# Designs tried in a protein design run: peptides against a protein of PDB entry 4GXB. Part 24

Target 1, 277 residues: chain A of PDB entry 4GXB
Amino acid sequence: VPTEEVSLEVLLSNGQKVLVNVLTSDQTEDVLEAVAAKLDLPDDLIGYFSLFLVREKEDGAFSFVRKLQEFELPYVSVTSLRSQEYKIVLRKSYWDSAYDDDVMENRVGLNLLYAQTVSDIERGWILVTKEQHRQLKSLQEKVSKKEFLRLAQTLRHYGYLRFDACVADFPEKDCPVVVSAGNSELSLQLRLPGQQLREGSFRVTRMRCWRVTSSVPLPSGSTSSPGRGRGEVRLELAFEYLMSKDRLQWVTITSPQAIMMSICLQSMVDELMVKKS

## One batch from the design tools (peptide; made by RFdiffusion4, then SolubleMPNN)

Design b1_p10_8_s2 (from b1_p10_8, 6 letters changed)
Fold by OpenDDE base, seed 3:
Parts: sequence; C-alpha cells; structure tokens
Structure b1_p10_8_s2 (fold): chain B 277 residues (1-277), chain A 10 residues (1-10)
Amino acid sequence: as target 1 above (277 residues)
Amino acid sequence: MEVFENPVFE
C-alpha cells in the first residue's frame, strides 16, 4: 500500500470516536501515539493502553478479535477486512488494578478508565448487584469519577474482558459457557439444566501450557460452535490445567475468539513475570 | 500447532 495520509477512526470503549490523521504506513505504536496526542494523554501513560481489533455487534457491543501487534499497520489491518463492522478500539492493557493508581493520577487517564468501566458495567462485563448498581449510579450522577472507580475496583470481574458465548468441554462436553479473562484467570460461567449459575475459575498459574488450534469440521458432524455453520473453520483454545496435586487435565474452549483468549493469557503471564522479577 | 509453555506455572 502506498504511503498516504489518511484519517483513521479509533473508538473508545464507550463508542466515542477519535479521529487521527496518520500515514497508511504508520505502525501500531505510531497510531497509538497519535491517539494519545489527540486525547492529550501523556507519553508516560501510553504504555498502559493498547489498540484492539474488534467487531461491532448489532447492539453496539464489541467482540474483541485480537490485539494489534507492534509490526501491524492499523489502517491496513482494519480496512483490509472490507467490512464496516470492524473497528479499532483503545482499551487499557494491564490486569492488576494497582496500575489504575498510576493512570488515574492524570485527568485524561482517569477519564479513559472511567469511560471503560462505565461501559463494562453497562454491558454486563462487570457483575453488579442491584445495590451496587444504585451506588454506582449515584456516584455517576455526582460525576465522582475517582470514587466511582474505587468502588468499581471492588466489583466482581472488574478489569475482565468478557467474550461472546461459546462452548467448552468442561465440566462436560459441549457445555455452553461465557468466558471472561482477568485477574490472572479464565472464568467460565455456565448454567447446566436445572442448576444454578456456576463459575469455574482457572488460574493462569495452574496452567502448564496452552494452545490454539484451527480445524474444519465435516458437515456430518453433530457438534457446532455457536454462531458458526457446519464446515466453517473452528478455533479452539486448549490449556492443560492442574486440577489437583499431580493431576493435569486438558480443558478446551471452542470459540471464534480463541486467538484473543490466547493473547489475554500471554498478556497475563507477561504481567505476572514482571511482578516476579 | 503451537504450544505455549507457561513460565509462571506453579
């Protein structure tokens, strides 16, 4: 693609549009810096955020496809898909809420975290009781962003990324689940027939390894991934988990977002490594 | 197929 100046749209979590003028040859970091400059986010806070490729759903929610890699050209990555449903989104890219303290010291950083958190609550990514919701709304009405975030930090699945409904082979084969990644774990929420909502927590520190696989199921197959037709490419994330002392078991999640899940795992691992060093 | 070994596995 010839180098040209273009207008690129980057969305915040709440759908706010940020237009930046960049070159088609600008890499991910270049675009991120342009977005930061547009928002007046200081340079020392840029590293707390990343650009993500997402698919905008009919309800306006985002289905995360993957994190844009350093070598990518965001303009090319999004436009090559030739579909308006694909967007570039700015989101925080760390897991430990302790890093919020660094970000929220700055007005722009605070606003970004606030907007993301409000959106995550509205979309049900962060689990909130009725009473908690009332408290949050009260703080929102008062425009007390710092206090809002402090309360939100205590909520279930704060900082998690929620994926579209998919299927896992745990606790039983072909079990519909909702997967969320955060706090160094994968959370699998499921409801078996006649049972209450259950959550399985898979801590990253108990995963020996993981992998992403791609397959093309035969039309005669009885199993299908949600939203996928027979014969379509099926992505799976599998991880080997320490279930108990000296007992490893593979858990497999079938999802179009398997790549994104793997990226989350690697990201969480990387963050844990930094803490241990 | 690529397998990622977890360096923080305990």
Scores: peptide ipSAE 0.542, ipTM 0.952, DockQ to the pose 0.862
Fold by OpenDDE base, seed 2:
Structure b1_p10_8_s2 (fold): chain B 277 residues (1-277), chain A 10 residues (1-10)
Amino acid sequence: as target 1 above (277 residues)
Amino acid sequence: MEVFENPVFE
């Protein structure tokens, strides 16, 4: 792609558009810096955020596809897909809420976290009770961003990425689940017939390894992924989990977002490694 | 097949 100046749209979690002028040859960090500059986010806070490729769903929600890699050219990455459904989104890229303290010290950082958190709650990524929702709304009406975030930090699945409904082989084969990644875990929420909502928590520290695989179903084969036609690539994330003492078991998630899930796992692992160093 | 070994596995 010839190097030229272009206008690139980057969205915040709430759908707010940030337009930046960049070169087509600008890499992910260059674009991120441009976005930060546009938002007046200080340089020392840039590292707390990343650019993600997402697919905008019909309801306006974002299905995260992957994190843009350092060597990528965001303009090319998004435009090459030749679909307006694909967007670039700015989102915080750390998991430990303790890092919120660093980000919240800055007005722009605070605003970004606030907007993201509001969106995550509205989209059901963060789980709230009725009473908590009332409290959050009150704080939102008062535009008390710090207090809002402090309350939000205590909520279930705060800081998690929620994935589209998919299928897992746990606790039983072909079980519909909603996967969320955060707090150094994968949370699998499921409802079996006649049962209440259940959650399986898979801590990253109990995962020995994981892998992503892709396959093309045979024409005669049924896809385990709802909504995908026959012959479409099926992605799976599998991880070997320490279920109990000296008992490892593979858990497999079939999802178009398997790559993103793997990225989340790696990211959580990386963060844990930093904490251990 | 690429398998990612977890360095923080306990």
Scores: peptide ipSAE 0.542, ipTM 0.952, DockQ to the pose 0.833
Fold by OpenDDE base, seed 1:
Order: C-alpha cells, then sequence, then structure tokens
Structure b1_p10_8_s2 (fold): chain B 277 residues (1-277), chain A 10 residues (1-10)
C-alpha cells in the first residue's frame, strides 16, 4: 500500500467514533498516539490502552478478534478485510484494577474508563445484582464517574473480556460455554440441561502451557459449533491445567476467538511477570 | 503448532 494520508475511524467501547488523520504506513503506536491526541489523553497514559480489531455484530456488540500488534499497520489491517463489520476499538489493556488509579487521575482517562465500564455493564460483561444495578444507575444519572467506577471495581467480572458463546470439552464433551478472561483466569460459564448456571475458574498460574490450533474438518466430519458449516476453519485453544496435585489435564475450547483468548492469556502472564519483578 | 510455556506456572 502506498503511503498516503487517510482518515481512520477508531471506536471507543461505547461505540463513540474518533476520526484521526494518519498515514497508511503508520504503525499501531502511531495510530494510538493520534487517537490519544484527538481525545486529549496525556502521553503518560497511552500505555494503558491498546487498539483491538473487532467485528461489530448486528446488535452493535463487539466480538474481539485480536489485539493489533506493534508492527502492524492498523489502516491496512482493517481495510484488507474488505468488510464494514470490522472495526478498530480503543480499550484499556491492563488487568489489575489497581492501575485504574493512575488512569482515573486524569479527566480523559476517567472518561474512557467510565465509558468502557458503562458499556461492559450494559452488555452483560460485568455481572450485577438488581440492587447493584440500581446503585449504578443512580450514580450514572448523577454523572458521578469516580464513585461509579469505585463501585464497579467491586463487581463480578469487572475488567473481564467476554467472548461469544462457544464450545468446550470440559466438564463434558461439546459443552456450550461462555468464556470470559480477566483477573488472571479464564472463567467458563455453563448451563447443563436441567442444571443451574455454574462457573468454572481456570487460573493462569495453574496452566502449564497452552496452544492455538487451526483445522479444516472433513466434509463427513461433525461440526460442534452452532452455525459453523462443514469445511470451515476451526480454531481451538487448548491449555494443560493442573486440576489437582500431580494431575494435569488438557482443556480445549473451540471458538473463532481462540486467538484472542490466547492473546489474553499472554497478556495476563506478562502482567503477572511485571508484578513479580 | 506453537505451544506457549507459562513462566508463571506454579
Amino acid sequence: as target 1 above (277 residues)
Amino acid sequence: MEVFENPVFE
């Protein structure tokens, strides 16, 4: 792609559009800096955010595809897909809520976290009780952003990324699950026939290793993923988990978002390593 | 196929 000046649209978590003028040859960091400048986000807070490639669903929800890497050209990455469904989204890229304190000190940072959190609650990524929801709405009406975030930080799955419904081989074969990543874990929510909703927690510190694989099922093969046709590429995330003392077991998640899940795992691992240093 | 070893495994 020849180097040209272009207008690039970047979305916030709530769907707010930020238009920036960049070069087609600008790398991820260059685009991120342009977005920050447009929002008046200070330079020292840029590192708390990343650009993500997402697919916008019909209802306006975002299905996260992957994080844009440093060497990528965001304009090329999104336009090469030749579909208006794909968008670039700005979102915070750390997991420990303690880092919110740094971001919240700035008006723009506060606004970004607030908008993201409101969106995550509205989309059901953050789990709330009826009473908590009432309290949150009250704070939202008052536009008490700091208080809103302080309450939100205590909520279940605050800071998590929620994935589209998919399939896992745990606890049973071809089990429908909803996976969420956060707090150094993968949370698998499932409802087996005749049973209540339950959650399985897989802590990153108990994962010995993980991998992502892609395959093309044979025409005669079964498709365990709803809506996925035969012959379509199947992505799987598999991790070897310490289930109990000296007992390792592979858990496999079949999902089009397997790559994004792996990115989340790596990101959580990286953050934990920083804390240990 | 790439396998990622976890350095924070306990």
Scores: peptide ipSAE 0.541, ipTM 0.952, DockQ to the pose 0.848
Fold by OpenDDE base, seed 4:
Parts: structure tokens; sequence; C-alpha cells
Structure b1_p10_8_s2 (fold): chain B 277 residues (1-277), chain A 10 residues (1-10)
């Protein structure tokens, strides 16, 4: 691709558009720096954020595809897909809420975290009770961003990334689940017919290993999963989990976002390693 | 098939 100056659109979590002038040859970090400059985010806070490739759903929600890597050219990565549904999103890229303290000290950082948190609550990524929701709305009306975030930090699934509904082989085969990644775990939520919502927590520290596989299912007359076209590539995330003492069990999640889930796992592992070091 | 071993496994 010839090097040209282009206008690239980067979205915040709330859908706010940030337009930056970059070169088609600019790598991920170059684009990130351009976005930071546009937002007046200081250089020392850039490392707390990353660019993600997402697919925008009809309702405006984002389905995270993957994190853009350092060697990538964001303009090429998004345009090569030849679909307007794909977007680049800026989001915080750490898991430990303690790092919020560093980001919140800056006005721009505070605004970014606030916007992301509001969006995550509105999208149901962060789970809130009715009373908590009222409290949050009150704080939002007062534009008390710091207090809003402090309350939000105490909420269930704060800082989690929620994935699209998918299928797992746990606790039963072909079980519909909603997976969320955060706080060094994968949370699997499921609701069986006539039953209450159940949640399984899989801590990263109890995962011995994980893998992502791709396969092309043979045309079988029975479409087992609604929404998959015949011949579509099936992605699976499998992890070997320590269920109990000396008992390892494989858990497999079938999802188009298996790659993103794996990226989240690696990211959480990396962060834990830094803390141990 | 790429398998990622977890260094923080306990």
Amino acid sequence: as target 1 above (277 residues)
Amino acid sequence: MEVFENPVFE
C-alpha cells in the first residue's frame, strides 16, 4: 500500500469519534500517539490504553475482534476487511483497578475512564442493582466523575470485557453462555430453561494452559448452533483447568471471539507476572 | 495447534 496521508476514525467506548491524520504506513503505536495527542492525553498515560479492532453491531454495541499488535498498520487492518462494520476502538488495556488511580489523576484520563465505564454499565458489561443504578445516575447528573468511578470500581464485573453469546461444553455440552474476561478470570454466565442465572468463575491462576483452534465443520444436516452459516470457520478456545486437587479438566468455548479471549488471557497473565516480579 | 502454557499456574 502506498504511503499516503489519511484521516482515520478511532472510536471511544461510548462511540465518540476521534479523527486523526496519520499515514497509511503508521504503526499501531503511531496511531495511538496521534489519538492521544488529539485528546490531549499525556504521553505517560498512553501505555494504559490500546487500540482494538471491533465489529459494530446493529444496536451500536461493539464485538471485540482482537487487539491491534505493534507491527500492524491500523489503517490497513481495518480497511482491508472491506466492511464499514469494523472499527478501531480506544479502550483501557489493564485489568487491575489500582491502575485507575494513575489514570484518574489526569483530566483526560479521568474522562476516558468515565466514558468507558458509563458505556460498560449501559451495555450491561458491569452488573448493577436497581439501587446502584440510581446512585450512579445521580452521580452522573452531578457530573461527579471521580465519585462515579469509585462507586463503579466496587461493582460486579467492573473492568471486564463482555463477549457475545456463545457456546461452551461446560457445565453441559453445547451450553449457551455469555463469557466475560476480567479480574484474572473468565466468567461464564448461563441460564438454563426455567432456571436462574448461573455463573462459573475460571481463575487464570488455575489454568494450566489454553489453546485456540480453527476448524471448518463438514456440512451436517443438523445445524447445532443457531447463526452459523454452513462452511463457516469455527473458532474454539480450550483451556485446561484445575477443577480440584490433582484434577485437570478441559473446558472448550466455541466462539468467533476465541482469539480475543485468548488475547485477554495472555494480557491478564502478563499483568500478573508483572505483579509477581 | 498452538498451546499456551501458563507461567502463573498454581
Scores: peptide ipSAE 0.543, ipTM 0.953, DockQ to the pose 0.851

Design b1_p10_8_s3 (from b1_p10_8, 4 letters changed)
Fold by OpenDDE base, seed 5:
Structure b1_p10_8_s3 (fold): chain B 277 residues (1-277), chain A 10 residues (1-10)
Amino acid sequence: as target 1 above (277 residues)
Amino acid sequence: SELFVNPVFE
């Protein structure tokens, strides 16, 4: 792609559009800096955010595809897909809510976290009771962003990234699940026929390893990925989990977002490594 | 496929 100045649209979690003038050859960090400048986000807070490639669903929800890598060209990455459904989204890129304190000290950072959190609640990524929802709405009406976030930080799956419904081989084969990543875990929510909602928590610290695989199902085989037929590319995230003392078991998630899940795992691991050092 | 070994595995 020839180097040209272009207008690139970057979305916030709430769908707010941020238009930045960048070069087609600008790397992810360059674009991120441009977005930060446009938003008046200070330089020292840029590192708390990342650009993500997402697919916008018909209902406006975002299906996260992957995090844009450092040396990637966001303009090329999004336009090469030749589909209007793909967008670039700015989102916080840390997991420990303690880092919210740093971001919230700045007005723009606060606004970004607030907008993201509101969106996450509205989309059901953050799980709330009716009473909690009422409290949040009250705070939202008062535009009390700090208090809103403080309350939100206590909520289930705060800071989690929710994935599209997919399939796992745990606890049973071909089990429909909803996976969420956050708080150094993968949460698998599932409802088996005639059963109550169940959640499996897989802590990253109990994952010995993980991998992403791509395969094409054989005609004689079956597809466990919802909405995909035989012969279509099947992405899987598999991780070896310490179920109990000295008992490792592989858990496999079949999802078109397997790559994003892996990125989340790596990101959580990286953050834990920082804390460990 | 690439296998990622978890350095924070406990």
Scores: peptide ipSAE 0.603, ipTM 0.965, DockQ to the pose 0.907
Fold by OpenDDE base, seed 3:
Structure b1_p10_8_s3 (fold): chain B 277 residues (1-277), chain A 10 residues (1-10)
Amino acid sequence: as target 1 above (277 residues)
Amino acid sequence: SELFVNPVFE
């Protein structure tokens, strides 16, 4: 792609559009810096955020595809898909809520976290009771962003990234599940016939390893991924989990977002490594 | 198909 100046649209979690003038040859960090400058986010807080490639669903929700890598050219990455449903989104890229304290000290950082959190609650990524929802709405009406975030930080799945419904082989084969990543775990929510909602928690520290596999099922084969036709590319995330002492078991998730899940795992591992050092 | 070994595995 020839180097030229272009207007690039970057979305916040709430769908707010941030337009930046960048070069087609600008890499991910260059674009991120441009977005930060546009928002008046200070340089020392840029590292708490990342750019993500997402697919905007018809209801306006975002299906996260992957994090944009350092060497990528965001303009090319999004436009090469030749579909208007693909967007670039700015989102916080850390997991430990303790880092919120650093970000919240800045007005712009506070606003970004607030907008993201409101959106996550509205989309059901953060799980709230009726009473909690009332409290949150009250704080929102008062525009008490700090208090809102402090309450939100205590809520179930705060800081998690929720994926589209998919299929896992746990606890049983071809089980429909909703996967969420956060707090150094993968949460698998499922409802078996005649049973209440269950959640399986898979802590990253109990994963010996994981892998992403791409395959093309045979036409005669069944597909575990609803909406995907036979013979289409299937992505799977498999991780070997320590179920009990000296008992390792592979768990496989079939999802178009397997790559994003793997990115989340790596990101959580990286953050844990920093804490251990 | 890349395998990632977890350095924080316990």
Scores: peptide ipSAE 0.602, ipTM 0.964, DockQ to the pose 0.916
Fold by OpenDDE base, seed 1:
Structure b1_p10_8_s3 (fold): chain B 277 residues (1-277), chain A 10 residues (1-10)
Amino acid sequence: as target 1 above (277 residues)
Amino acid sequence: SELFVNPVFE
């Protein structure tokens, strides 16, 4: 693609649009800096955020596809898909809520975290009780952003990324699950027939390894999940998990977001490594 | 297929 000046739309978590003028040849960091400048986000806070490729669903929710890599050209990455449903989203890119303290010291950083958190609650990514929801709404009405965040930080799945409903082979084959990544774990929420909603936690520190596989199902009538056409690419995330002492077991998640899940795992691992250094 | 080995495995 020839180097041209273009207008690029970047969305915040709440769907707010940020328009930036960039070059088609600008890399991810260049675009991120442009967005930061547009928002008046200080340079020293840019590193706490990343650009993500997402698919906007009909209800306006975002299905995260992947994090844009440093070498990528965001304009090319999004436009090459030739579909308006794909968007670029700015979101915080750390997991430990302790880093919120650094970000929320700045007005713009605070606003970004606040908007993201409000959105995550509204979308059901952060789990709240009725009483907690009432308290959050009260704080929101008062526009007490710091207090809102402090309360939110205590909530279940704060800082998690929630994925679209998918399928896992745990605890049983072809089990419908909702996967969330955060707090150095993959959380699998599931409801078995006749049972209450339950959650399984898979800590990253107990994963020996993981892999992403891509396959094309045979036309001969394999168990295609409803909505998967014949010949549609099937993505799977498999991780080898230490279930108990000296007992490793593979867990496989079948999801179009398997790549994004893997990116989250790597990101959480990286952050843990930084803490240990 | 790419395999990732976890350096923080315990």
Scores: peptide ipSAE 0.597, ipTM 0.964, DockQ to the pose 0.902
Fold by OpenDDE base, seed 4:
Structure b1_p10_8_s3 (fold): chain B 277 residues (1-277), chain A 10 residues (1-10)
Amino acid sequence: as target 1 above (277 residues)
Amino acid sequence: SELFVNPVFE
């Protein structure tokens, strides 16, 4: 691709558009720096955020595809898909809420976290009770961003990334689930027929290993995995989990977002490694 | 397939 100056659109979690002028040859970090400059985000806070490739659904929700890697050219990565539904999104890229303290000290950082958190709550990524929702709305009306975030940090699945409904082989085969990644775990929410909502927590520290597989399913008249059409590549995330002492069991999630799930796992592992050092 | 071994596995 020839080097040219282009206008690139980067979205915040709430859908706010940030337009930056970049070169087609600019790598991920270059684009990220351009976005930061546009937002007046200081350089020392850039590392707390990443650019993600997402697919915008009809309702405006984002289905995260993957994190853009350092060697990538964001303009090429998004335009090569030749679909307007694909977007580049800026989002915080750490898991431990303690790092919020660093980001919140800056006005722009605070605004970014606030916007992301509001969006995550509105989209149901962060789970809130009716009373908590009322409290959050009150704080939002007062535009008390710091207090809003402090309350939000205490909420269930704060900082989690929620994936589209998919299928897992746990607790039973072909079980519809909603997966969320955060707090060094994968959370699997499911509702079996005639049962209440259940949640399974899979801590990263109990995962011996994981893998992503890609396959092309044979033509079939049956579909068990939501979000996948006929003839579409099937992606799976499988992890070997320590269920109990000396008992390892493979859990397999079938999802178009398997790559993103793996990226989340690696990211959480990396963050834990830093803490162990 | 690519296998990732978890260094923080306990």
Scores: peptide ipSAE 0.600, ipTM 0.965, DockQ to the pose 0.923

Design b1_p10_8_s4 (from b1_p10_8, 6 letters changed)
Fold by OpenDDE base, seed 3:
Structure b1_p10_8_s4 (fold): chain B 277 residues (1-277), chain A 10 residues (1-10)
Amino acid sequence: as target 1 above (277 residues)
Amino acid sequence: EEVFENPVFE
């Protein structure tokens, strides 16, 4: 693609549009810096955020496809898909809420975290009770962003990324689940017929390894999962988990977001490595 | 098939 100046739209978690003028040849970091400059985010806080490729759903929610890599050209990455449903989103890219303290010290950083958190609550990514929701709304009405975030940090699945409903082979084969990544774990929420909502927690530190695989299902008549077109590529994330002492078991998640899940795992591992050093 | 080994596996 010839190097040209273009206007690129980057969305915040709440759907706010940030327009930046960049070159088609600008890499991910260049675009991120342009977005930061547009928002007046200081340079020392840029590293706490990343650009993500997402698919905007009909309800306006975002289905995360992947994190944009450093060598990528965001303009090309998004436009090459030739669909307006694909967007570039700015989101925080760390897991430990302790890093919020650094970001919150700056007005712009605070606003970004606040907007993201509000959105995550509204979308049901962060789980809240009725009473907690009332408290959050009260703080929102008072425009107390710091206090809002402090309360939010205590909530279940704060800082998690929630994925679209998918299927896992745990605890049973072909079990519908909702996967969320955060706090150095994958959370699998499921409801079996006649049972209460259950959550399985898979800590990253108990995963020996993981892999992403792709396959083309043979047109066998019966097992077309509802919603997948005939011949659609099937993506799976599998991880080998230490279920008990000296007992490893593979768990497989079938999801179009398997790549994003793997990226989350690697990101969580990387962050843990930094803490151990 | 790419397998990612976990360095923080405990």
Scores: peptide ipSAE 0.589, ipTM 0.962, DockQ to the pose 0.881
Fold by OpenDDE base, seed 5:
Structure b1_p10_8_s4 (fold): chain B 277 residues (1-277), chain A 10 residues (1-10)
Amino acid sequence: as target 1 above (277 residues)
Amino acid sequence: EEVFENPVFE
């Protein structure tokens, strides 16, 4: 793509549009810096955020596709898909809520976290009781952003990314599940017929390895994933999990977001590595 | 097929 100046739209978690003037040849960091500058986010806080490619659903929800990599050209990455449903989203890219303290010290950082958190609650990514919801709404009405975040930090799945409903082979074959990534784990929520909602927690520290596979079901193959047509690419995330002492078991998640899940795992691993160093 | 080994596996 020839280098030219373009207006690029980057969305915040709440759907707020940030328009930045960038070059088509600008890499992810360049665009991120432009967004930060537009928002007046300090340079030292840029590293707490990343740009993500998402697909905007009809209801306005975001289905995360992947994190934009350093070498990528965000303008090209999003426009090459030739679909307006794909967007670039700015979101915090760390997992440990302790880093919120650094971000919250700045007004802009605080606003970003607040907007993201509000959105995550509204979208059901953060799980809240009725009472907690009431408290959060009260704080929101008062625009007490710091207090709001402090309360939110205590909530279940705070800081998690929630994925679209998909299928896993755990605890049973072809189980419909909702996967969320956060707090150094993958959370699998499922409701089996006639049963209550169950959650399986898979801690990253108990994953020996993981892989993403892509396959095309053969016409004669019985391996048609529910809801996918013949010949559609099937993406799977599989991880080998330490279920108990000296017992490893593969868990496989079939999802179009398998790549994003893998990215989340790597990101969580990276963060843990930093803590261990 | 790429397998990612987890360095923080315990």
Scores: peptide ipSAE 0.590, ipTM 0.962, DockQ to the pose 0.876
Fold by OpenDDE base, seed 2:
Structure b1_p10_8_s4 (fold): chain B 277 residues (1-277), chain A 10 residues (1-10)
Amino acid sequence: as target 1 above (277 residues)
Amino acid sequence: EEVFENPVFE
């Protein structure tokens, strides 16, 4: 691709548009720096954020596809998909809420975290009780961003990335689940017939390994899962989990976001490695 | 098939 100056749209979690002028040859970090400059985010805080490729759903929700890698050209990565559904989103890229303290010290960082958190709550990524919701709304009305975040940090699934409904083979085969990644775990929420909502927590520290597989279903005359056309690539994330002492079991999640899940796992592992270090 | 080994596996 010839090097040209282009306008690139980057969205915040709340859908706010940030337009940056970049070169088609600019790599992910270059674009990230441009976005940071546009937002007046200081250089020392850039590392707390990443650019993500997402698919915008009809309701405006974002389905995270993957984190843009360092060598990628964001303009090319998004435009090559030739679909307006795909967007680039800026989001925080750390898991430990302790890092919020660093980001919140800056006005722009605070605003970014606030906007993201509000969006995550609105989208149901962060789980809130009625009373908590009331408290959060009150803080929003007062525009008390720091207090809002402090309260939000205590909420269930704060900092988690929520994935689209998918299927897992645990606890039963072909079990519909909602997967969320955060706090060094994969949370699998499921509701079995006649049962209450259950959550399976899979801590990263109990995962021996994981893999992503891609398969093309054979053209079987049976309509595959609702919403996937015939011949669509099936992605699976499988991880080997220590269920009990000396008992490893594979858990498989079938999801078009399997790659993103794997990226989350790696990211959580990397962060844990830093903490151990 | 790429398998990722987890260095923080306990």
Scores: peptide ipSAE 0.588, ipTM 0.962, DockQ to the pose 0.887
Fold by OpenDDE base, seed 1:
Structure b1_p10_8_s4 (fold): chain B 277 residues (1-277), chain A 10 residues (1-10)
Amino acid sequence: as target 1 above (277 residues)
Amino acid sequence: EEVFENPVFE
């Protein structure tokens, strides 16, 4: 692609549009810096955020596809898909809420975290009780962003990424589940017929390894689950989990977002490695 | 198939 100056749209979690002028040859970090400059985010806080490729659903929700890598050209990455459904989103890229303290010290950082958190609550990524929701609304009306975040930090699945409904082979074969990644775990929420909502927690520290596989199903299988994306390609995330002492078991999640799940696992592992060092 | 080994496996 020839190097040209272009206007690139980057979205915040709440759908706010940030337009930046960049070169088609600008790498992910260059674009991120341009977005930060547009928002007046200090340079020392840029590292707490990343650019993600997402697919915007009809209801305006974002389905995360993958994190943009350092060597990528965001303009090319998004435009090559030739669909307006794909967007670039700015989101915080750390898992430990302790890092919020660093970001919240700055007005712009605070605003970004606030907007993201409000959006995550509205989308049901963060789980709230009725009373908690009332408290959050009150704080939102008062525009008490710091207090809002402090309360939000205590909520279930704060800081998690929620994925689209998919299928896992645990606890039963072909079990519909909703996967969320955060707090060094994969949370699998499921509702079996006639049963209450259940949650399984898979801690990253108990995963020996994981893999992403792609396969093309044979045409004979009528199980075109309508939720399977238009592609005939089936993606799976499998991880080998320590279920009990000396008992390893493979758990497989079938999802178009398997790549993103793997990226989350790697990111959580990386953050844990930093803490151990 | 690329398998990722987990360095923080306990």
Scores: peptide ipSAE 0.588, ipTM 0.962, DockQ to the pose 0.874

